# Designs tried in a protein design run: peptides against a protein of PDB entry 5Z08. Part 252

Target 1, 168 residues: chain A of PDB entry 5Z08
Amino acid sequence: RQKDEWAKKTSSLMKQLDWFIGEHLGAMLAAEELGGPVVGELMEIDPDDLSAGFNAHGKLKKATSQPDLDRRQRRIDDIWGPQDEQGQAHKRKRGADEALAASAEMRDLIEQLMNKLVEAGGDNSATYVEIPRESAAARFLVRSKVAMFHPNDARRLRLVDFGRDLDD
Target 2, 222 residues: chain B of PDB entry 5Z08
Amino acid sequence: GLPRLIDAIEEASKIPAKRRQTPIKPTIEKLTTHLYTHGASPDSLLRLADLLTLRNHLDQASLAAITRNLYPSSTVSDEVVLRFIGALGHGQLKPTLALQALFLRWLVMVYHLLENPGVLGQVYGVLFDLLDTAAIRPQLCHLLALVTRRKHVRPFRIQAILTLSRQTGGDPNLTGLLRVFKNYYPEIIVGDATKGRASAFKHPDPQWRQHLDEIQQRRSEA

## One batch from the design tools (peptide; made by RFdiffusion4, then SolubleMPNN)

Design b2_p24_4_s4 (from b2_p24_4, 17 letters changed)
Fold by OpenDDE base, seed 2:
Structure b2_p24_4_s4 (fold): chain B 168 residues (1-168), chain C 222 residues (1-222), chain A 24 residues (1-24)
Amino acid sequence: as target 1 above (168 residues)
Amino acid sequence: as target 2 above (222 residues)
Amino acid sequence: MDDYGEAQDQLRQMIEQIAELLAK
């Protein structure tokens, strides 16, 4: 009975989380990945302003390597270049696709983090997920105080044990 | 039961210790024992919060003992939280700063049991403005570290905490809070004066936590 | 500002609740 209630509650929360990721977070994460403002600075940006492009002030100049800058800049230029009608439809579709991709990435990351937490059986050292990159999703979870990077390895991410991490 | 113990203490709290017919200490001990064993229901928590936060004739040792044993058996309501927040700061009618520090510590330890953690976010300004009060700063910074969201990380607060950090010689708790702020605004330069060891905001009392978990588990089994 | 902070808070709360449930 308690396990069933637990399972139901967990399932319900996961559904709510999935909804939240899909409806709200995916677009914001996609915007961040595309060189938009960090999620939460963007909330001052009207969704309509998101359609108009990130101005030069939205660039967090992280010293990213030149190739990544060029790829992001090209993506920004492709997204924010002169809008002909065909370009707008393609941009909207690309934006939607990127939002879906970001949503999927966030979901997968959360699932991995949760699975590792369960598998670790209370060993905090075993709760780390290896992330291929510092994604907007990963950064968001860290900023949200939901996850933390390994102190010595930014490729390792774990859920904050709200219970135990008060002790670390 | 717990309600009867609270009734007796409430009545005794209205009377100066020298005028009480019976010592209250045995009743306080019964209360704290009961709280340790069973925790406090939401209703009992509210009544106890009033006893702890309102000016009465209870001695500081008794108030501290109650606070140290204030295990919620369930959730903590907004009303209970607001009683403790309202008791913070300077004033003749407010609890001692030592007791306020215990309240803040308690709020940290029960944060996960709040019915609405957002209530603390609503009173964020009140909490933040108390950072200059050295006696409560450690626990206050810890609570703020839990409560802080991006909406709270305003330029004026960044500047305020930086200024206060300099004035305090880099209080580790303020440095810890600044690190929390920096999570939202990476460009926050924690100046050289804050290069000190930041507080990790560890759980204030692991044993208390364990015992709380035991009390909470019993509720889930009932 | 308020909607993201709220969204972030909601996400955090949800994940916390799930994590707490999973840790039991």
Scores: peptide ipSAE 0.125, ipTM 0.383, DockQ to the pose 0.314; fails the geometry check
Fold by OpenDDE base, seed 4:
Structure b2_p24_4_s4 (fold): chain B 168 residues (1-168), chain C 222 residues (1-222), chain A 24 residues (1-24)
Amino acid sequence: as target 1 above (168 residues)
Amino acid sequence: as target 2 above (222 residues)
Amino acid sequence: MDDYGEAQDQLRQMIEQIAELLAK
């Protein structure tokens, strides 16, 4: 029963995370990996500012009436891409591919972090995931105070123990 | 082809403008057009990096035009990166600070194409020590924002940024870099002098990136 | 088990809060 409830909660959380990652975070992480703005603390960027794109001078374009996701992607694409239609299409595709890749990386990382937390059985030393690189995904989780690096090893990432770290 | 254009420019770069038999501008225009259309191969990119970073007789407008059209058709090697990093700072043999700012901007825009992004992390100290150079600081902070890892966030660097931020009246680029540092160490207090809006380190040139993406996509289809 | 569920809920809440911050 408890395992089933946990599995359901985990599944629900993962679905919500997948949605959030796929709809919003992936594009932003991809933008960060591609030399775009660092998401989180820097993003007092009005989503409308992200979604407006940047003109040739790096200034925000006026928000066009397109759907928010397409706007965000187009704005990320407009933020980072040429203004011609072919260029926009190729960039949208690449931006979409990069967003998908970033989404997959974030998902995988979260899954690994969660799995290690479960496997550790309360041993904090066993909760670390070895990360091959400090990705935008890893940095985002750390910025979000969701994850933390090992004090002595930046290749080791763990979920913040929200239960214990509140008691210390 | 591109190699022949580079050859012609390399030869012209050895000669003062006043002593050239032919204007180089038409050749630069052909080069920039070619780069815009096809990008630069790794080999061509290295040659162009040398032309841009080494002292020669090319005019600043030509160097800037080449830099603005320096689209990699593939990856950017460590060697190319190191040419541009080596060109940074003060010195009689260094490019102008305006051109250095363009190089840093270029590195930001091609960061995702680096064969080894870690190379910038290895030269982190060199980059960081240039933060006092106001003319390149905006692009330098942006590049550092991309490059910074936990290992780079050291107390002395935190203090250096804080000090420089105070001295500059809260340069938004420094505040942005401090926010990146704060991602690794939340306890970093951004002092009152940094209450200004941090730079978001947005892509410097969206049009350039998309054109780069088009050039890169043609490679993936070939 | 409860600790992990709580951590997940907190993670969710944090991510949701971040999502809200990013959506503004």
Scores: peptide ipSAE 0.039, ipTM 0.336, DockQ to the pose 0.041; fails the geometry check
Fold by OpenDDE base, seed 5:
Structure b2_p24_4_s4 (fold): chain B 168 residues (1-168), chain C 222 residues (1-222), chain A 24 residues (1-24)
Amino acid sequence: as target 1 above (168 residues)
Amino acid sequence: as target 2 above (222 residues)
Amino acid sequence: MDDYGEAQDQLRQMIEQIAELLAK
């Protein structure tokens, strides 16, 4: 009975989270991935990352731009390209597609973070998810004080332990 | 007349100051007095734009004095605008950043007299890419605030301004430009870094505006 | 602006509630 109530409550919260991500967060995260405004407090971008300058497309020239970042940037340029009437429809569609992709990425990341928290059984060293890239989703979770990067490895992300901060 | 004064200055500009037989300063004073009284025709504006933007032997004080008195008597052509835009940025052949700031200020003050305001929209990228140049940023943000349309508000430019705003500790001019962007896309979440005071982009020189209006009024009566 | 802070707070609250449920 208690496990079933717990499962129902967790499922209900996950549905609410999915709704929130889909209706509110996805478009904002997509905008950030597309070089739009950062949703929330601007994470301190390392000044060294800023020294690389902005390309003509306003993204930080990260030396190791994975081809996928360039592809997203090209998609941005295509989404935000000169709006003829046909271009506006294509732009709206691409914007919707990027919002869906961002929503899916955020959902997947949250799910992985939660799964690792459960699997770790209280071992904080085992709670880290390895992220393939610093995404808008990952940054958003950190800004929201929901997640934190490993101090020595920005490819490792974990949920903040909300239980321990009350007792210390 | 104004053309003869420009001729004399053009010839003098080819010669280093130390090698000139006569000082050019009295001719510059006559030019600036004429410009203040009558303004410059489109043809005279083009010639003066070349004198101001091309590398020559004129001193910075003379160039600044001409720029401060560069009242159009009529319209400002695309060619004149493009001369000033082409003079922006870093390089040995470019005017000083102080003079570039005066050019941008001038473009702001004469924006309503452009034959084709759309010309600045066509070079929007060139202007935007100069935002990292601190010496011209205030005037550049003001000009961009006038020029910006929905087509210019791109994700990459939003991010660029946000990043530059962080790097500069929240430059009020960048915050002002972000507010202009937000007018076209209200959904732009300007992070806490932009909660700072924004520039209001007020007219740079009300007295200059009034004098320009007087010169322009004389044209309508002729 | 108000919508974002609210969105972050809402997201945090939801994730905290889920994490608390998962830790029990």
Scores: peptide ipSAE 0.111, ipTM 0.279, DockQ to the pose 0.171; fails the geometry check
Fold by OpenDDE base, seed 1:
Structure b2_p24_4_s4 (fold): chain B 168 residues (1-168), chain C 222 residues (1-222), chain A 24 residues (1-24)
Amino acid sequence: as target 1 above (168 residues)
Amino acid sequence: as target 2 above (222 residues)
Amino acid sequence: MDDYGEAQDQLRQMIEQIAELLAK
């Protein structure tokens, strides 16, 4: 009985989390990954605005063609192609694709973190997930005080132990 | 020798000050004198890093005194660096923010002695996320100014510094860090809020540097 | 500011609740 209620509650929360990630957080993470604002002055980043990219101040950049941009910046500039109707449609599609990718990355990361927490059986040393890169998703979880990096390895991320660390 | 002094302090650190049979202060003074004269070997540095960063019963004045005299006689290992990085941030098990500021200052002063300077670049995110902590921000910005490479200058970090600079009324240390970022990306416009005075990130203690150089030179001649 | 902070707080609360449930 209690286990079934627990499972139902966990499932309900996971569905709510999945919805929240898909509807709200994915676009924000995509914006951050594309160099948008980290501090959510723009909670509702329209996927269309993601295609409009960000200046160094995290404001929507006007399309400036600069050639020597790093691979991700080239992706931003490729999103910033000529302002023709086809260019705008490609921009919108790419913004949506980046939001979906960011949502998937966040979902996968949370799932891995939770799985490691369960597998560790209370051993905090075993709760670390190896992350291939410092992603917007990882940074968001750390800023949210939900996750922490390993003190000796920034490629290792774990959930904060809310049971032990908060009661002290 | 230094190992025996560390042994005595390690044992004393396990016991509350009120329950110690002997005062630890004379042993701390012997340790700091030894460190000032000879520096610390890599092995001794690791042991001292553990004493400084792990929760124990040593008083803050003793910890600060050890940190101020923590001259490496050789190189600084990744493990030592990571002990100090792991001690940063908020939490009941963490050292005080005042002690954390001393650790960051120490890392700045010994940066040229790191076996692998790239280790700090690997934990760049951890360091960067602590910029909101006002008590450690000056030393943290200085360390980040040394550590920053092109790969770390991401748009999200530019925006985070700009936002924090606005929130702090244009902290000179944040403005200094933005100038470092601008060296990698000249197109970074330092907003009107950041047109203020930037920190030059000068060496925190020239006398400490000179004394470190003397300790390091004695090893190269031996 | 309020909206990101709120979203962050909401996510934190949700994950915290899930983690607490999983730790039991």
Scores: peptide ipSAE 0.123, ipTM 0.301, DockQ to the pose 0.177; fails the geometry check

Design b2_p24_5_s1 (from b2_p24_5, 17 letters changed)
Fold by OpenDDE base, seed 2:
Formats: sequence, C-alpha cells, structure tokens
Structure b2_p24_5_s1 (fold): chain B 168 residues (1-168), chain C 222 residues (1-222), chain A 24 residues (1-24)
Amino acid sequence: as target 1 above (168 residues)
Amino acid sequence: as target 2 above (222 residues)
Amino acid sequence: EEEWAKKLKTLEEIYQRLTYRADD
C-alpha cells in the first residue's frame, strides 16, 4: 500500500517534471543556446548590454572593442532582425528542434544524475555523470543548485545532496 | 489564390444565407483545402481572424471548419492573437462558446509560433476571469498553463481557483492550473482540492501538430 | 520504502528548484 502510494506520487511528479521541461524549460534553454537570454539569471540586460552579447557562460561580455559590437549587432540582427520569411521559418524550425533537443538533454541529465546518486551508495566520487558538453541544460542545473560540477573537471556533473545541504 | 478566396467569403459574409445568389459551401471547401495544403500567411491570418471573430452571416459549421484548418505558414502576430482574445466571453456580439473553445485550442496549438508570447501575459487577467465559463474552461486552463509566470500567481487568483475547484467538484483542468501555480510558490497549500486527478495539458491534436510542422518545414525550404 | 521516499524527495527538490529558477 505505502509503496504503491510512493510509486504513484513519483510517477505523477515525473510526468509534471517532463511536462515542465518539455513545454516551458526546453524553449527557454533553446533560446539560450541560440544566443538568447540566460535562464534563471537576473540579468538586468540593459539593451546596450544586449548588444554586447553573451559569452558561452551567459555572462555579459563587456564590449571591449568596437568591432565586436558590430559583429554582435550583426549577430543579434541575424538572430532577431527582420529576417526574410525564409529566414524566420528556418529560425522557427531550428528553435523547435533546439527546444526538443534541450528538453531531451535536460531529461536525460536528470535521469543520469539520479541514477548515479543511487548507484554510488554514498561514495561521492561515484556520483558524477560525464557530460559531453557544457550545455544550457547542464548550466541551468548548476544555477538552480540542482547539480554541481567537479572542482577539477567541468565535464563531470553530480546531483546536489539535498538531504545533507539542508541539515548543514 | 488564398486572397481571392478570402475576398469571396468576406463578401458572402455580409449577406444572409437565404439571400445569397450562390452557396458559400464550395468556396469554404476550397479555402479549407488551400489552408490544409499551404497554410495561411500573417496577412491572411489577420483577415481570417476578422472573419472568425466579427459578427457576420457565416454559419457555425463554416467558421469551425476554417478554425480547424487555420495552419499558420509563418508566425502569428499580436494583432491576430488579440482578435481571438477579444472574441472571448459572453455577449450577443461574441462568437459561440463552442467556437471560442476552438479559438483557445488553436492558440494552444500555435503558441510556439507567436511573434510575442508576452502578449498573452499582458491579457492574463482577461483570460483568468473567464475560468467560470465551463464550455471554454478546458482549453482556457491549458492556455493559462502555458502563459502563467510568477507575476501572475497572486493570492486572489490562488483563492479563486481553489473556490472554483470546490464549486466544480474538482475540475481536473483547474487542478492542473493550480499545480502550475505551485511551481512558482511551492508553499501553496492545495489541500483537498488537488487530491483529484490533474490534467496533464497534453497537446490537443498530435496529427494537427505534425501537419503544422510539415507546413512550417516547407516554408523553411522555399 | 526509504529508497522510494528518498527518490520522491529528490524529485520534489529538483522540480522546485528548476521551476523557481525558470521564472527568475
């Protein structure tokens, strides 16, 4: 009885997590991968700072040189400018494909992180998932304090132990 | 082409069915076939939104058929969205509640194609205040589930959903929407109202989605 | 039972943290 209730609650929560990832978070992560705003960072993006573009870590690159501003403005204009109908359609398709990819990546990362935590049996060294790249999904998990990178290897990600961190 | 078909339907819409010289049904069938094959441009979408939302002499079956085939070939403008939102609610000049439910379903299915999804957030209050209308509630809750952000989750709206959920015997769509609210405020005590089944807000029509994707893809290759 | 409870608690925490940050 209790096991069945736990299983039902877990299944229900997983379905909601899957819906949230697929219907909300995936599109936002895709926007980040495409050079849009960073999810879950209070970037008061000054419009002037938007022109300075974001680095791969979502930090505003301070406009060091004027030529980079023009290239970024072109990239912003290429990303957000009035593209011809064809350019907009390609952008929408790419955005949809990236949203699906980001959703799948986030779901897979969460599953791997949880599985590794269970398999490790308390060995923190065994809790790390190897990630192929620093994706928007991986960075978002870290910003959300759901996961942490290995101190010496940014390709290794582990789930935060929510039980220990709340008691400390 | 599509503009000429819309012209013919616009002219026919001004005349009562009994006073038309020619049946409009063949022209509606040509329009729906064209929309199914090619979709509608932003300009055509606006004209069709006016035909669907403004009071005219078109029959309900024709309006429903157009709405079911209203595939955007491109983006959906704020103006098109606002036409459909403005058509919601009760009133003699408003479309039928059945047609309003189709409009809300359409907005859900094309949400990812909106030029500015934020426009729906600006009219959030208008949408939320219609939750008492049972005929449109399922699609309205689904749309609100997509649109809701932390700024919309207010104590009075939480209480309104809880009250309406009790009054409706725990409508799964309201329970689903309240769960979306709980995403932003985990401390929301849903109490007995969420012991019921929540809607998962799945895509209303997977076949329609697939066909939309095919139309959108063809435009990207052209 | 403890493993299922831990899994559920972990999922709840993940879900809360992700949803909280998605709107910041």
Scores: peptide ipSAE 0.432, ipTM 0.751, DockQ to the pose 0.290
Fold by OpenDDE base, seed 4:
Structure b2_p24_5_s1 (fold): chain B 168 residues (1-168), chain C 222 residues (1-222), chain A 24 residues (1-24)
Amino acid sequence: as target 1 above (168 residues)
Amino acid sequence: as target 2 above (222 residues)
Amino acid sequence: EEEWAKKLKTLEEIYQRLTYRADD
């Protein structure tokens, strides 16, 4: 009985979160990715999170996921490509596509972060997710104090331990 | 004092110029004179950032004059920085591109006074995505040159600069930024389109720097 | 039960922090 109630509550909250990401936050993140306003401008940036983008050998790690590469290329093409005059409808479509992509990225990041937290079994070193890029979604999670970068590796993101902040 | 001048300008900013009973220009001149002489405190900077970045009825010449005299007397907070960053790009509610260029120039000139220079690193994507905007590109490239770290030098950004450089016929500011990227990744092929004059990103206004230093020295003595 | 409670609490915190930051 209690387990079923927890499962229902979790499912309900996930639906609310998915709606919020998809219907509200995604468009805002897309606007940021397109050079619009920064979402949630109160940035507490841990200066330590700025340091290490690449491995010790300085080689550009290829973005791991093909979808992210395709999105990046599309974004580049979208920003730098010829703006044909039919541009308002295409801009709206582009904005919608970017909003969907931003929503999906945010959702995926949250899911990965949550999964890593569960898998780590209390080992904080194992809670890090490798992110393929610094996205608006990743930055927003950090600004929101939901996630934090690894002190020495800005490609590694983990959830903030919300339990410790209550005991300190 | 400076707060009272800001109050008067804030109130005037709510009213269209044609409906103002009193000309604002004398108050702007007093403000700019005060800023030139004493600089702006962190609190005053925030208020002025709002006046400069939010849509109001102030004329462009007044906004530009304030921006050109926006000497910090102390540090520049993240909040002030973010106000200026949030004002960048295209939109009816955003400041003119000419004013945005002045904001970016200002950020370059006060970069060493930022409480947390890392804040610009977090908004790097926003700044980078504005590189297609020709009117702000020179100052934007200069700011990005200061902000860029290894983590920002990603393949997609390298490709974006290369593409934009080709499209612009080798904008020297983009070439300059690409050289900064090359410091982190020597293997970056600049190509023939970028074989040209690169910006050295020299300080935009040496006189402004000198005057800022004088204002900052007074703080250290107080 | 404890794991589900922790998960729900974590999701709640995520939701609250994201919504707060998006509305400000």
Scores: peptide ipSAE 0.463, ipTM 0.440, DockQ to the pose 0.302
Fold by OpenDDE base, seed 1:
Structure b2_p24_5_s1 (fold): chain B 168 residues (1-168), chain C 222 residues (1-222), chain A 24 residues (1-24)
Amino acid sequence: as target 1 above (168 residues)
Amino acid sequence: as target 2 above (222 residues)
Amino acid sequence: EEEWAKKLKTLEEIYQRLTYRADD
């Protein structure tokens, strides 16, 4: 009974994590791998300004806040912008493929990190996962303080042990 | 080609159905067939967005048929997105709530093709304020689930969704959206009324997705 | 039971840290 409840809770949380990785994080990591901006910096437009900004034809009147849209659109266009229509399609496909790849890599890396932590039985030396490359996913885990690189080997990554008291 | 079909429909849309010399249905069928086969370019998408969102004399069945076949062959511009957002809510000049629900579903299905997904974040307040509209709430919550970032999860919005969830008897879509909010603020206390089934916000139409992927792939090869 | 609890707590912490940092 209790084991089944823990299994259900774990499964539910894993599904939430998978959704977050697939729908949000993967695209951001792909943007990082492609040299693009992270999604977080857009200013909110006041709903009243939006409502007032729609003309009788449902077009937003070009409100003066265009400069930041233009800069971001340029960055997106620099990453995704066509040389030609074919170049755009290739960049979009590449971006979608990179988002899927980044999501899969992040998910696999988390799973490996967790498995190694469990298998190590408290031996910190056995908790390291070998990573094939320094990916955006690996860097993000480190920035998030979820994982740590081995001090002498950037190809080795371990999960931060959240159960050890921070006193050491 | 597609532009000529749009021209014909635009002209017909200006005239009441009873005053049209020719039936528009055959042209709509040609348009939807073309869209299904080839998708719509960014320019064609903008023109179609105007036809779908602006008050005209097209019948609801035709508008719904166009929306169901509105496959982008490329990206979706901010201007196209904003046309659909501007068409949401209550008003005499706005599309029907049934059509608005189709627009929101479309935005969910093409979210990955937006030139700038952040445009939806800029209009987050407009979308959020429509959550009380039951007819569009399922698709609206799904779209908001995709759009929501930490900056949008404010105390007043948390309280608003909790209040609305209680008022609706724990709508699964609101519970799903509140779960997304909890991703950013785990401390959000979901009251007992929200201990219900949450929507998982799965893709609304896997067949439509597959067909979109085929259209997108053909453009990469041409 | 203890292993499952540890796994769940670890997942919770991972999830919180990732979601916290994703918007920075």
Scores: peptide ipSAE 0.431, ipTM 0.739, DockQ to the pose 0.295
Fold by OpenDDE base, seed 3:
Structure b2_p24_5_s1 (fold): chain B 168 residues (1-168), chain C 222 residues (1-222), chain A 24 residues (1-24)
Amino acid sequence: as target 1 above (168 residues)
Amino acid sequence: as target 2 above (222 residues)
Amino acid sequence: EEEWAKKLKTLEEIYQRLTYRADD
């Protein structure tokens, strides 16, 4: 009886999480992947600082050479510029596909992170998931303090131990 | 074309059914067939929104048929959205609550096609204040679940949902909306009200979604 | 029972943290 109640609660929460990822978060992550705003950063980013680009750690790169600015501006213009009706439709489709992909990636990452935590049996070294790329989903998990990268390998991600943060 | 069909229906809508020289049903059927096949442009959507939301002499079956076939071929403008929102609530000049429920369902199904999803956030209070209207509550909760942001989750609204949930015996849609609120503020103590079944806010019509996707795809290729 | 409670608590924490950050 109690086990069934826990199973039902867990299933209900998973459905809520899946809905939240699919109906809200996926579109926002897709916007980030497409060069839109970063999800969960109160970035008062000065528009002038946006032009400089970001390094792999989300820090503003110093405005290096003109060609990278033009490529990014073209990407921004390709994303937000006046597109013909066909270009807008293609963009909407791409955005929808990217939202689905981002949702699936986020869901898969959460599942892998949870599974590795269970499998590791308390061994923190065994809790790491290998990620194929640093995605908006992976970055969002880290910003949310849900996951953390391995200190020496940005391709390895683990779930944050929420039990320790309560005792500190 | 679609504009001529709309013109004919607009003219007919000004005349009581008993005084019409020609039956409007064949024209409505042509319109709904056209909408099903090609969808509606932004301009056509606005005109159709006026026909659906303004008081006229069209019968409820015709209005419902148009609403069920109201596939956008493109985006949905703020003006179109605001026409449907302005048609909600009680009043002699408002559409029937059954038709309002169809409008809310439509807004849920086309939410991803809004030119500015933020427009619904601006009218959040208007939508939220209608939660006591049982006839539209299921679709309204679903729309609010899509629209809700942290800025909308206020103590008075939390308390309003909790109160209404108690009064309704724990409506699953209200429980679902309260879970969405808890997303933004985990500390929301949803007492016994959330122990009940919550709505999952699934897409209300998967076949309609698929057909919309086909219409939208054809536009991207044209 | 303890494993299920831990899993549920973990999921709740994930859900809370993700939803809190998605609206910033």
Scores: peptide ipSAE 0.435, ipTM 0.756, DockQ to the pose 0.288; fails the geometry check

